# Ledger of designs, part 40: peptides against a protein of PDB entry 3B8E

Target 1, 230 residues: chain A of PDB entry 3B8E
Amino acid sequence: PFLIFIIANIPLPLGTVTILCIDLGTDMVPAISLAYEQAESDIMKRQPRNPKTDKLVNEQLISMAYGQIGMIQALGGFFTYFVILAENGFLPIHLLGLRVNWDDRWINDVEDSYGQQWTYEQRKIVEFTCHTPFFVTIVVVQWADLVICKTRRNSVFQQGMKNKILIFGLFEETALAAFLSYCPGMGVALRMYPLKPTWWFCAFPYSLLIFVYDEVRKLIIRRRPGGWVE

## One batch from the design tools (peptide; made by RFdiffusion4, then SolubleMPNN)

Design b1_p12_1_s1 (from b1_p12_1, 5 letters changed)
Fold by OpenDDE base, seed 3:
Structure b1_p12_1_s1 (fold): chain B 230 residues (1-230), chain A 12 residues (1-12)
Amino acid sequence: as target 1 above (230 residues)
Amino acid sequence: PPSLEEALQLVL
């Protein structure tokens, strides 16, 4: 999120408090849950691997998978951000370089893509309106991420949902997202304005995309053991 | 100065 905000000089897509809530609230319990995930049934049936070479390969592949998933999460969040701003009159192309004028308190006539003038207060309301659904989008995408991270090679359908800590993590993320979105005072405290329930569904295509991507990846790994996709 | 929140938002 930050890198695109700096590079494109767009209005702030996600609040710092919301990012802290992602890093501390939504990522911590999932990370703990993965530490308690049961080993894959196929890994346990394999002969002892070379502990040096096979660990390094595993770490590189996990790092690559998490990096790719993180990029898809960011794309999902930015998609939600651009949709909200477009619905409020700011097309994606118009947002490029707009940050300087957007954040200036003395400029009260920033024009949208349709020539409507926006006061500083109005702009900040729209910005803070983006923070909540961006956060919720990340949480909904993280549901798919958590589910797919249970296994490296086996399908989720083969491994199943045996980790109770993972299920608790999914519940905690969802409860936190609901709390931050609907609790009174969150708009003032966290710059997270209340979310329309429809925005919870905006991320579902991305969650599905991640799920399909990972299942296809795992299928390729199963069919071509020792390939570059492992 | 931007709040710590605004600064972190700029970084994230």
Scores: peptide ipSAE 0.007, ipTM 0.365, DockQ to the pose 0.031; fails the geometry check
Fold by OpenDDE base, seed 4:
Structure b1_p12_1_s1 (fold): chain B 230 residues (1-230), chain A 12 residues (1-12)
Amino acid sequence: as target 1 above (230 residues)
Amino acid sequence: PPSLEEALQLVL
């Protein structure tokens, strides 16, 4: 998200504090779940047929899968961001290069795509209105990721501890999202304004896309054991 | 807004 903010010079789609909350609050639990997954896989005496190659393949696969998932998450967040800004009069094309004027406190006549002038305060309200839905979008997309991780067939016993950690992760992420979205003072403290309940659903298409992507991937792996998608 | 450096340190 931040790379696109730099490259495209768009208004800040996600606050730094919100990014920290994602990285520390939402991504940590999945990371722990993966670490436990590896630990359980190492405890389960299936000697990898080739321990060096199979570990490397799994690490590369995990890295690629998480990299791809992370990109889809970012796309979901940006979609929500662009929808909110478009609903407030700022079309995506108009946002390109707008950052400099957007962040200038002395410019109170920044025009939207329809010629409406926005004061600095109004612009910042819209920006901060984007932060919460972006965060919630990431959380809702991460639900799909956690569900996908839960549905990995490889070991029913690994599902037990993984399921508890994943379920805990789902609750933690949801509770954090609700706290950041609706707790009084979050708009002032974290620049996260309260979210209309309708915006929780904006991420659902992306969650579905991730789910479909993973099911297709799993289907390919099942049909072609040892394929490059592994 | 946080400095680009602070923001990068938070994202990286």
Scores: peptide ipSAE 0.005, ipTM 0.392, DockQ to the pose 0.027
Fold by OpenDDE base, seed 1:
Structure b1_p12_1_s1 (fold): chain B 230 residues (1-230), chain A 12 residues (1-12)
Amino acid sequence: as target 1 above (230 residues)
Amino acid sequence: PPSLEEALQLVL
């Protein structure tokens, strides 16, 4: 998110506080949950053919998968950001290079894509309005990520949702997202303004995409044992 | 700082 903010010079899509909430609030419990996830019975029974090379290959593939999932998460966040700004009159193309004028307190006549002038205060409201949906989008996408990380080869439908810690993590993330989104004073304290309930659903296509992607990946692994996708 | 009402009007 921050790299695109620098490169494209767009208004800040995600605040520092929201980043901290992601890193500390939404990532820690999932990570712990995954550490306590029981490995698939088939994975645990399979002796490594070569402990060094198979471990390295597995670590590379896991790193690649997490990298890809992280990219999809970022895309989901940016999608919600662009949708919100577009609904407020700022088309994605118009946002390119707008940061300098956007962040200038003395410019109160920044035009949107339709020629409407926006005061600094109005611009900051819409910017901070984007922070919360971005965060919520990450949380909703992380639901799918947590679910898919339960299994390496088996479908989620085959292993089921047995990890109580993971379920707790999902509730904790959701509760944190709801708290940050709807608790009075969060707009002032954290620059996180309240969301319409509809914004929670904006992330669902991306969560589904991750889920389908991982299920397809796992299906390929099951059909082609020892392939590059393991 | 923007009011909650102003924020809601922009989001709504």
Scores: peptide ipSAE 0.007, ipTM 0.431, DockQ to the pose 0.061
Fold by OpenDDE base, seed 5:
Structure b1_p12_1_s1 (fold): chain B 230 residues (1-230), chain A 12 residues (1-12)
Amino acid sequence: as target 1 above (230 residues)
Amino acid sequence: PPSLEEALQLVL
């Protein structure tokens, strides 16, 4: 988010405070929960591996998979951001390079894509309204990420939802997202303004995409042992 | 910062 903010000079899609809430609030319990995941049912059926070479290859492949998932998460957040701004009159192409005028307090006549003028206050309301659904989008996409991270090869349907700590983590991050989104004073304290409940559903296609992507990946691994996808 | 009411009128 921050890199795209610098490169494209768009209005800030995700504030520093919201980033901290993701890193410290939503990711901690899930990360701990993965440490308590049960062993996969197929571990004892695997061929002997070279502990030096195969470990390094697996770490690289895991890193690439998590990198790809992280890119899909970011795309989901940006999609929600662009949809909200477009509904308020700012089309994606118009946002490119707009940051300088957007952040200037003395400019109260910034035009949208339809020629409507926006005051500094109005622009900041829309910006801070984008921060909350970006955060919520990350949480909704993390549901799929956490579920798929339970296993390396087995389908979620084969391994099941045995890790109660992971289930607790999903509820905790969702409850935190609801608290930060709708608790009175969060707009003043954290610049996180409340959003319509319908915006929670905006991320669902991306959550489904991650889930399908990983299930297909795992299916390929099961059908082609030793492939580059493993 | 803007009031909650002002934010709701603009975005909701």
Scores: peptide ipSAE 0.009, ipTM 0.427, DockQ to the pose 0.056

Design b1_p12_1_s2 (from b1_p12_1, 6 letters changed)
Fold by OpenDDE base, seed 4:
Structure b1_p12_1_s2 (fold): chain B 230 residues (1-230), chain A 12 residues (1-12)
Amino acid sequence: as target 1 above (230 residues)
Amino acid sequence: RLSLEEAIKLVL
């Protein structure tokens, strides 16, 4: 989020405090839970790792954990960010380069895509209104991402949801998201303004899409072992 | 203000 904020010069999509809440609050338990996930039925039939030749974390696992998941989360968050700003009159194209004027407290006549003028205070309200939904969207995307990453080859339906720690992690991050979104004073303390309940669902189609995509990918891998999709 | 549905359609 911050890289895109700099490169595209858009209003800040996610606050630093909110990022810390994601990294420390939502990611820790799920990440640990994946380490304790039950092995896939085929994994247990594989030969043990050779400590001298096999990496603990292979290139594919690194790519999945740090590359793909992070990109999916960012895409989901930005989707919600753009939706909320569009709902408030700021179309995605209009946001490009707007940061300089957006963050200037002395400019009280920043126009939206429809010619409506926004004061600095109004702009900051809508910006901080984006932070909470962005955070919640990350959590919602994490539901799908964690579930799809639980298995490498088997379908989620085949492997099942047996990891109690993962289930607890999903519950914990959801509870945290609800707390941060609706607890009084969060607007002042964390600059996380209350979330409109409808915005919880903004990322659901996206999460479903990535889930379906991954299930299809895994299905292809099972049907065509050794394909490029693996 | 746009509806949520309209906003989604514009972003997609």
Scores: peptide ipSAE 0.205, ipTM 0.859, DockQ to the pose 0.666
Fold by OpenDDE base, seed 3:
Structure b1_p12_1_s2 (fold): chain B 230 residues (1-230), chain A 12 residues (1-12)
Amino acid sequence: as target 1 above (230 residues)
Amino acid sequence: RLSLEEAIKLVL
């Protein structure tokens, strides 16, 4: 989010405090839960990793996690961001380069895509209104990310959802997201304004996309061992 | 102001 904020000069899509809530709050328990995942049914058919040559985290894993899944996650967040700003009169094209005037406290007549003028205070309200839905979008997408991380090759349907700690992690991150979104004072403390319940659903297509994408990837790996997708 | 549905349609 911050890179796009700098490159595109758009209004800040996600606050720094909100990012900390993701990194320290919503991601911690889910990440730990993966340590308790059951071995895949075919793990004993694989050769043991050579600890001298084979890294635990390989380039393929990094490419998948940050390159592919991370892009879909970012797209989900930005989709929600653009929808909120469009709902408030700022079309995506109009946001390009707008940051300079958006963040200027002395400019109180920034026009939206419909010619409506926005004061600095009004603009900051809209900006902070984006932070909470962006955060929630990330959490919703993280559901899919966590679930797909259960296995490397087997389908989630083959592996099942037997890891109680992982299930707890999904509930914990969701409960934390709800707490941060709806607890009184979060607007002042975290610049996270209250979220309309409808915004929770904005990320669902992206979560589904992540899930389907990974299941298809795993299916290809199972059908074509040693392929480029592995 | 756009409805949520209209905003989604414009962003898509």
Scores: peptide ipSAE 0.159, ipTM 0.845, DockQ to the pose 0.681
Fold by OpenDDE base, seed 1:
Structure b1_p12_1_s2 (fold): chain B 230 residues (1-230), chain A 12 residues (1-12)
Amino acid sequence: as target 1 above (230 residues)
Amino acid sequence: RLSLEEAIKLVL
């Protein structure tokens, strides 16, 4: 998000506070929950890895997790961002190069794509209104990430969701997202303005995409052991 | 102002 903000000179899609909430709030509990996840039934039948020859996580798995899935997550966030700004009269093309004027507190007549003038205060409200749903989008996408991380090669339908700690992690992320989105004073305290309930659904296609992508990947691994996706 | 549906359609 920050790189695109700099390169495209668009209004800030994700604030520093929201980034901290993601890193400290939504990433830590899931990571801990996964440490207590019941091992995949076939993993326990494998011999211990050789620490000299076998990496804990291979480069292909890292590429899948941080490359492809990370790109889908970012795209989901930006999709939500562009949808919200479009609802407020700012089309994606109009946002390119707008940052300089957007962030200038002395310019109170920035025009949207329809010729409506926006004061600095109004622009900051809509900007901060984008930060919350971007955060929520990440949480919704992380639901899929947590589910797919339960297994390496088996389908999630085969392994199941029996870990109460993981379920608690999903609940905690969702509760935090709801708290930050709807608690009075969050706009002043954290610059996170209230989220329309409909904006939660903007992330669902991307969450589903990640889920389907991983299930297809795992299916390929099962059918073609030692392939390029394992 | 656009509806959510119109906004989604424009961004897709």
Scores: peptide ipSAE 0.195, ipTM 0.856, DockQ to the pose 0.641
Fold by OpenDDE base, seed 2:
Structure b1_p12_1_s2 (fold): chain B 230 residues (1-230), chain A 12 residues (1-12)
Amino acid sequence: as target 1 above (230 residues)
Amino acid sequence: RLSLEEAIKLVL
């Protein structure tokens, strides 16, 4: 998000505080939950791996897969961001290069895609209105990540949802997202304005996409053991 | 202001 903010010179899609809430708040309990995930049903049936060759290959491939998932997550966040700005009259193409004028407090006549002029205060309200939905979008796509991380090879449907710690992590993450989105004073304290209920659904297609992507990946691994996708 | 549906269609 921050890299695209710099490169494209768009209004800030995700605040620093929201980033910290993701990295330190929402990710912590989920990460712990994954450490206590149940072993795959076939893990004990696998032959011993060569620690020098198989470990490196698997770590690289896993890192690549998670990198790709992270890109899909970021795309989900940006989708929500662009939708909210479009609802407010700023089309995605119009946002390119707009940051300089957007962040200038002395410019009170920044035009949207429809020729409406926006004061600095109005623009900042819209910007901060994007921060909370972007954060919530990340939480919603992280639901998919938590579910898919239960197994490396087996389908989620084969492994099931038996890990109570993971369920607790999902609940905690969701509760934190709701708290940050709707608690009075969050707009002042964190620059996170209240989320419209409809914006929660913007992330769902991307969460589903992550789930489908990983299930397809796992299916390929099961059908072709030792393949480049493992 | 665009509706949510219209905004989604424009971003997609």
Scores: peptide ipSAE 0.200, ipTM 0.860, DockQ to the pose 0.679

Design b1_p12_1_s3 (from b1_p12_1, 5 letters changed)
Fold by OpenDDE base, seed 3:
Structure b1_p12_1_s3 (fold): chain B 230 residues (1-230), chain A 12 residues (1-12)
Amino acid sequence: as target 1 above (230 residues)
Amino acid sequence: RPSLEEALELVR
């Protein structure tokens, strides 16, 4: 998010502290879940494994899958960001290069895509309103991971353990999202303004996209074992 | 297009 902010010179989509919360709270649990899943799968196979080779393969598979899902999650966050800004009169094309004027406190007549002038204060309200739903979108997209992991495994035991870890992780992420979104003072402390619950649904298409992506990936793997999609 | 106030009310 921060890189896109710099490259595209758009208004900041997500605060730095919120990014840290995502990195620590949202990204770690899925990674642990995936690592645990592979470890359990390996234990069940009971074949002598080369620890170095098998560890490397597993790490590559986890990193690739997580990286791809992470990219889709980021896209979902940006989609929500652009939707909110568009609803407030700033079309995506208009946001490109707008950061310089957007962040200038002395410019109180920044025009939106429809010619309406926005004061600095008004612009910052809209910006901070976008921070919360960006984070929430990531959390909502993570819900799809539960479904993905549930459908991946043939073993009830493996599914059960993964589901427990994922359920706990998703609960933690959702609780964190609710806390950051609705706790008094978060707007001032983290630049995360409260969001109407209806905006949580803006991410649902991307949760579905993650599900479809994983199903397609699994289908390709089944049809082409050893392919690059693994 | 809604006013700023209306737009913000839809989000908050």
Scores: peptide ipSAE 0.059, ipTM 0.734, DockQ to the pose 0.133
Fold by OpenDDE base, seed 5:
Structure b1_p12_1_s3 (fold): chain B 230 residues (1-230), chain A 12 residues (1-12)
Amino acid sequence: as target 1 above (230 residues)
Amino acid sequence: RPSLEEALELVR
């Protein structure tokens, strides 16, 4: 997200504090929960492979899959960001290069895509209102990510939701998102203004996309063991 | 297009 902010010179989609909240608040409990995940049944029954070469290949393939999931998460966040700004009159094309004027407190006549002028205060309200749903979008997408991380090859429907710590993690990150979004003073402290509950649903298509992507990947692995998607 | 005030209210 930060790279696109610099390259495209768009209004800041995700603040540094929000990034810290993701890294320290949202990811910590899930990471711990994965340490307590039960052994996958298909892995336990699999024949031994070459310990040296196959481990390296497997690590690379897993890293690639997680990289792809991370990209989908970022895309989901930006989608929410662009939807909110578009609803407020700023189309995506108009945002390119707008940051310089957007962040200038002395310019109170920045025009949106439809010719409406926005004061500095109004622009910052909209910007900080984008920070919150970006964070919430990441949390919603992480629901799917955490669920799919329970297994490497088996479907979630086959493995089940046995890890209570993981379930707790899902509630914890959701509660944190609600706290940061709606607690008084968070706008001033974290530049995260509250949003209407309807915006929580904006990320659901991307959460579903990740889930479908992983289920298809795992299906291919089960049908063709040793394939490139492992 | 919504008014500026309406737009701000829709997002908040």
Scores: peptide ipSAE 0.065, ipTM 0.752, DockQ to the pose 0.092
Fold by OpenDDE base, seed 2:
Structure b1_p12_1_s3 (fold): chain B 230 residues (1-230), chain A 12 residues (1-12)
Amino acid sequence: as target 1 above (230 residues)
Amino acid sequence: RPSLEEALELVR
């Protein structure tokens, strides 16, 4: 999120402190859960591998998986960000390069995509309005991402939710999201306004989409072992 | 501070 903020010069979608809370608080238990995830049933049937080669391959696979998870989470968050800003008159294309004027407290006539002028105070309100739902969206997307990352080939329905650490991680990150969203003072401390419960569902279609996509991918892998999709 | 919906209403 921060990199896109710099590159695209868009209004800040998520505060730096909140990003740290995600990286250090939300992702820790899930990351540990993935490390101790049960092996796939098909992997268990494979011949013994060369330990030296397999460790390197596994590390690369884990690194790629975590990198991909982060990107998918960011995409989910930015989706919510763009929806909120679009609903408030700022279309995604209009946000590109707008940061300089957006953050200038002396400019009180920044125009949105429809020609409406926004004061500095109004702009900052809508910016901070994006922070909480962005964060919550990441958490909701993580529910799906963590589940799909349990296996590479097997369906979630085949593998099941056997990892108790993963389940605990899902509850922990949800509790943290609720805490950061609704605890008094978070609006000042983290610039996160409280979120209505209905906004928790904003990310569900996206989570469902990636879940379905991954299940289809896994189905293809099972039917065509050694294919390019693997 | 206002809720998300209240904040959105204030901005609109």
Scores: peptide ipSAE 0.019, ipTM 0.630, DockQ to the pose 0.074; fails the geometry check
Fold by OpenDDE base, seed 4:
Structure b1_p12_1_s3 (fold): chain B 230 residues (1-230), chain A 12 residues (1-12)
Amino acid sequence: as target 1 above (230 residues)
Amino acid sequence: RPSLEEALELVR
């Protein structure tokens, strides 16, 4: 998020402190939960054929998986960010290069995509209103991502939610998201303004899409073992 | 398109 903020010169989608809260608060428990995933998953049932080489391969696979999860989270967050800003009159193309004027407190006539002028205060309100749903979206996407990561080939419906640590992690990150979103003072401390509960659902279509895509992929793998999709 | 006030109220 911060890299895209710099590269694309868009209004800040998520604060650095909030990113740290995600990394430290929401990602750790789920990551641990994946490490302790029960051997009933097809990923864990495979005993390493060669303990030395297979350990290295597994570490690389885990690293790639975490990288992919991070990318999916960012995509989900940006999806919500662009939706909110678009609903407030700022289309994605208009946001490119807008940061300089956006962050200038002396410019009170920044135009949106429809020619409406926004004061600095109004812009900051909408910006900080984007921070919270970006964070919440990451959490909602993590629900899907973590569930998907439980197994490589089996359906989520077949594998079930047997990992209690994972379930606890999902609960914890959701509680943290609610806390950071609605606790008094978070708007000042973290620049996270409270959201209407309806905005929690903004990421659901994206999460559903990922879920469906993964289920279809897994279905193909099960029907055609050894295919290119694996 | 909603007014600025309406737009600001959409999310908050």
Scores: peptide ipSAE 0.041, ipTM 0.720, DockQ to the pose 0.140

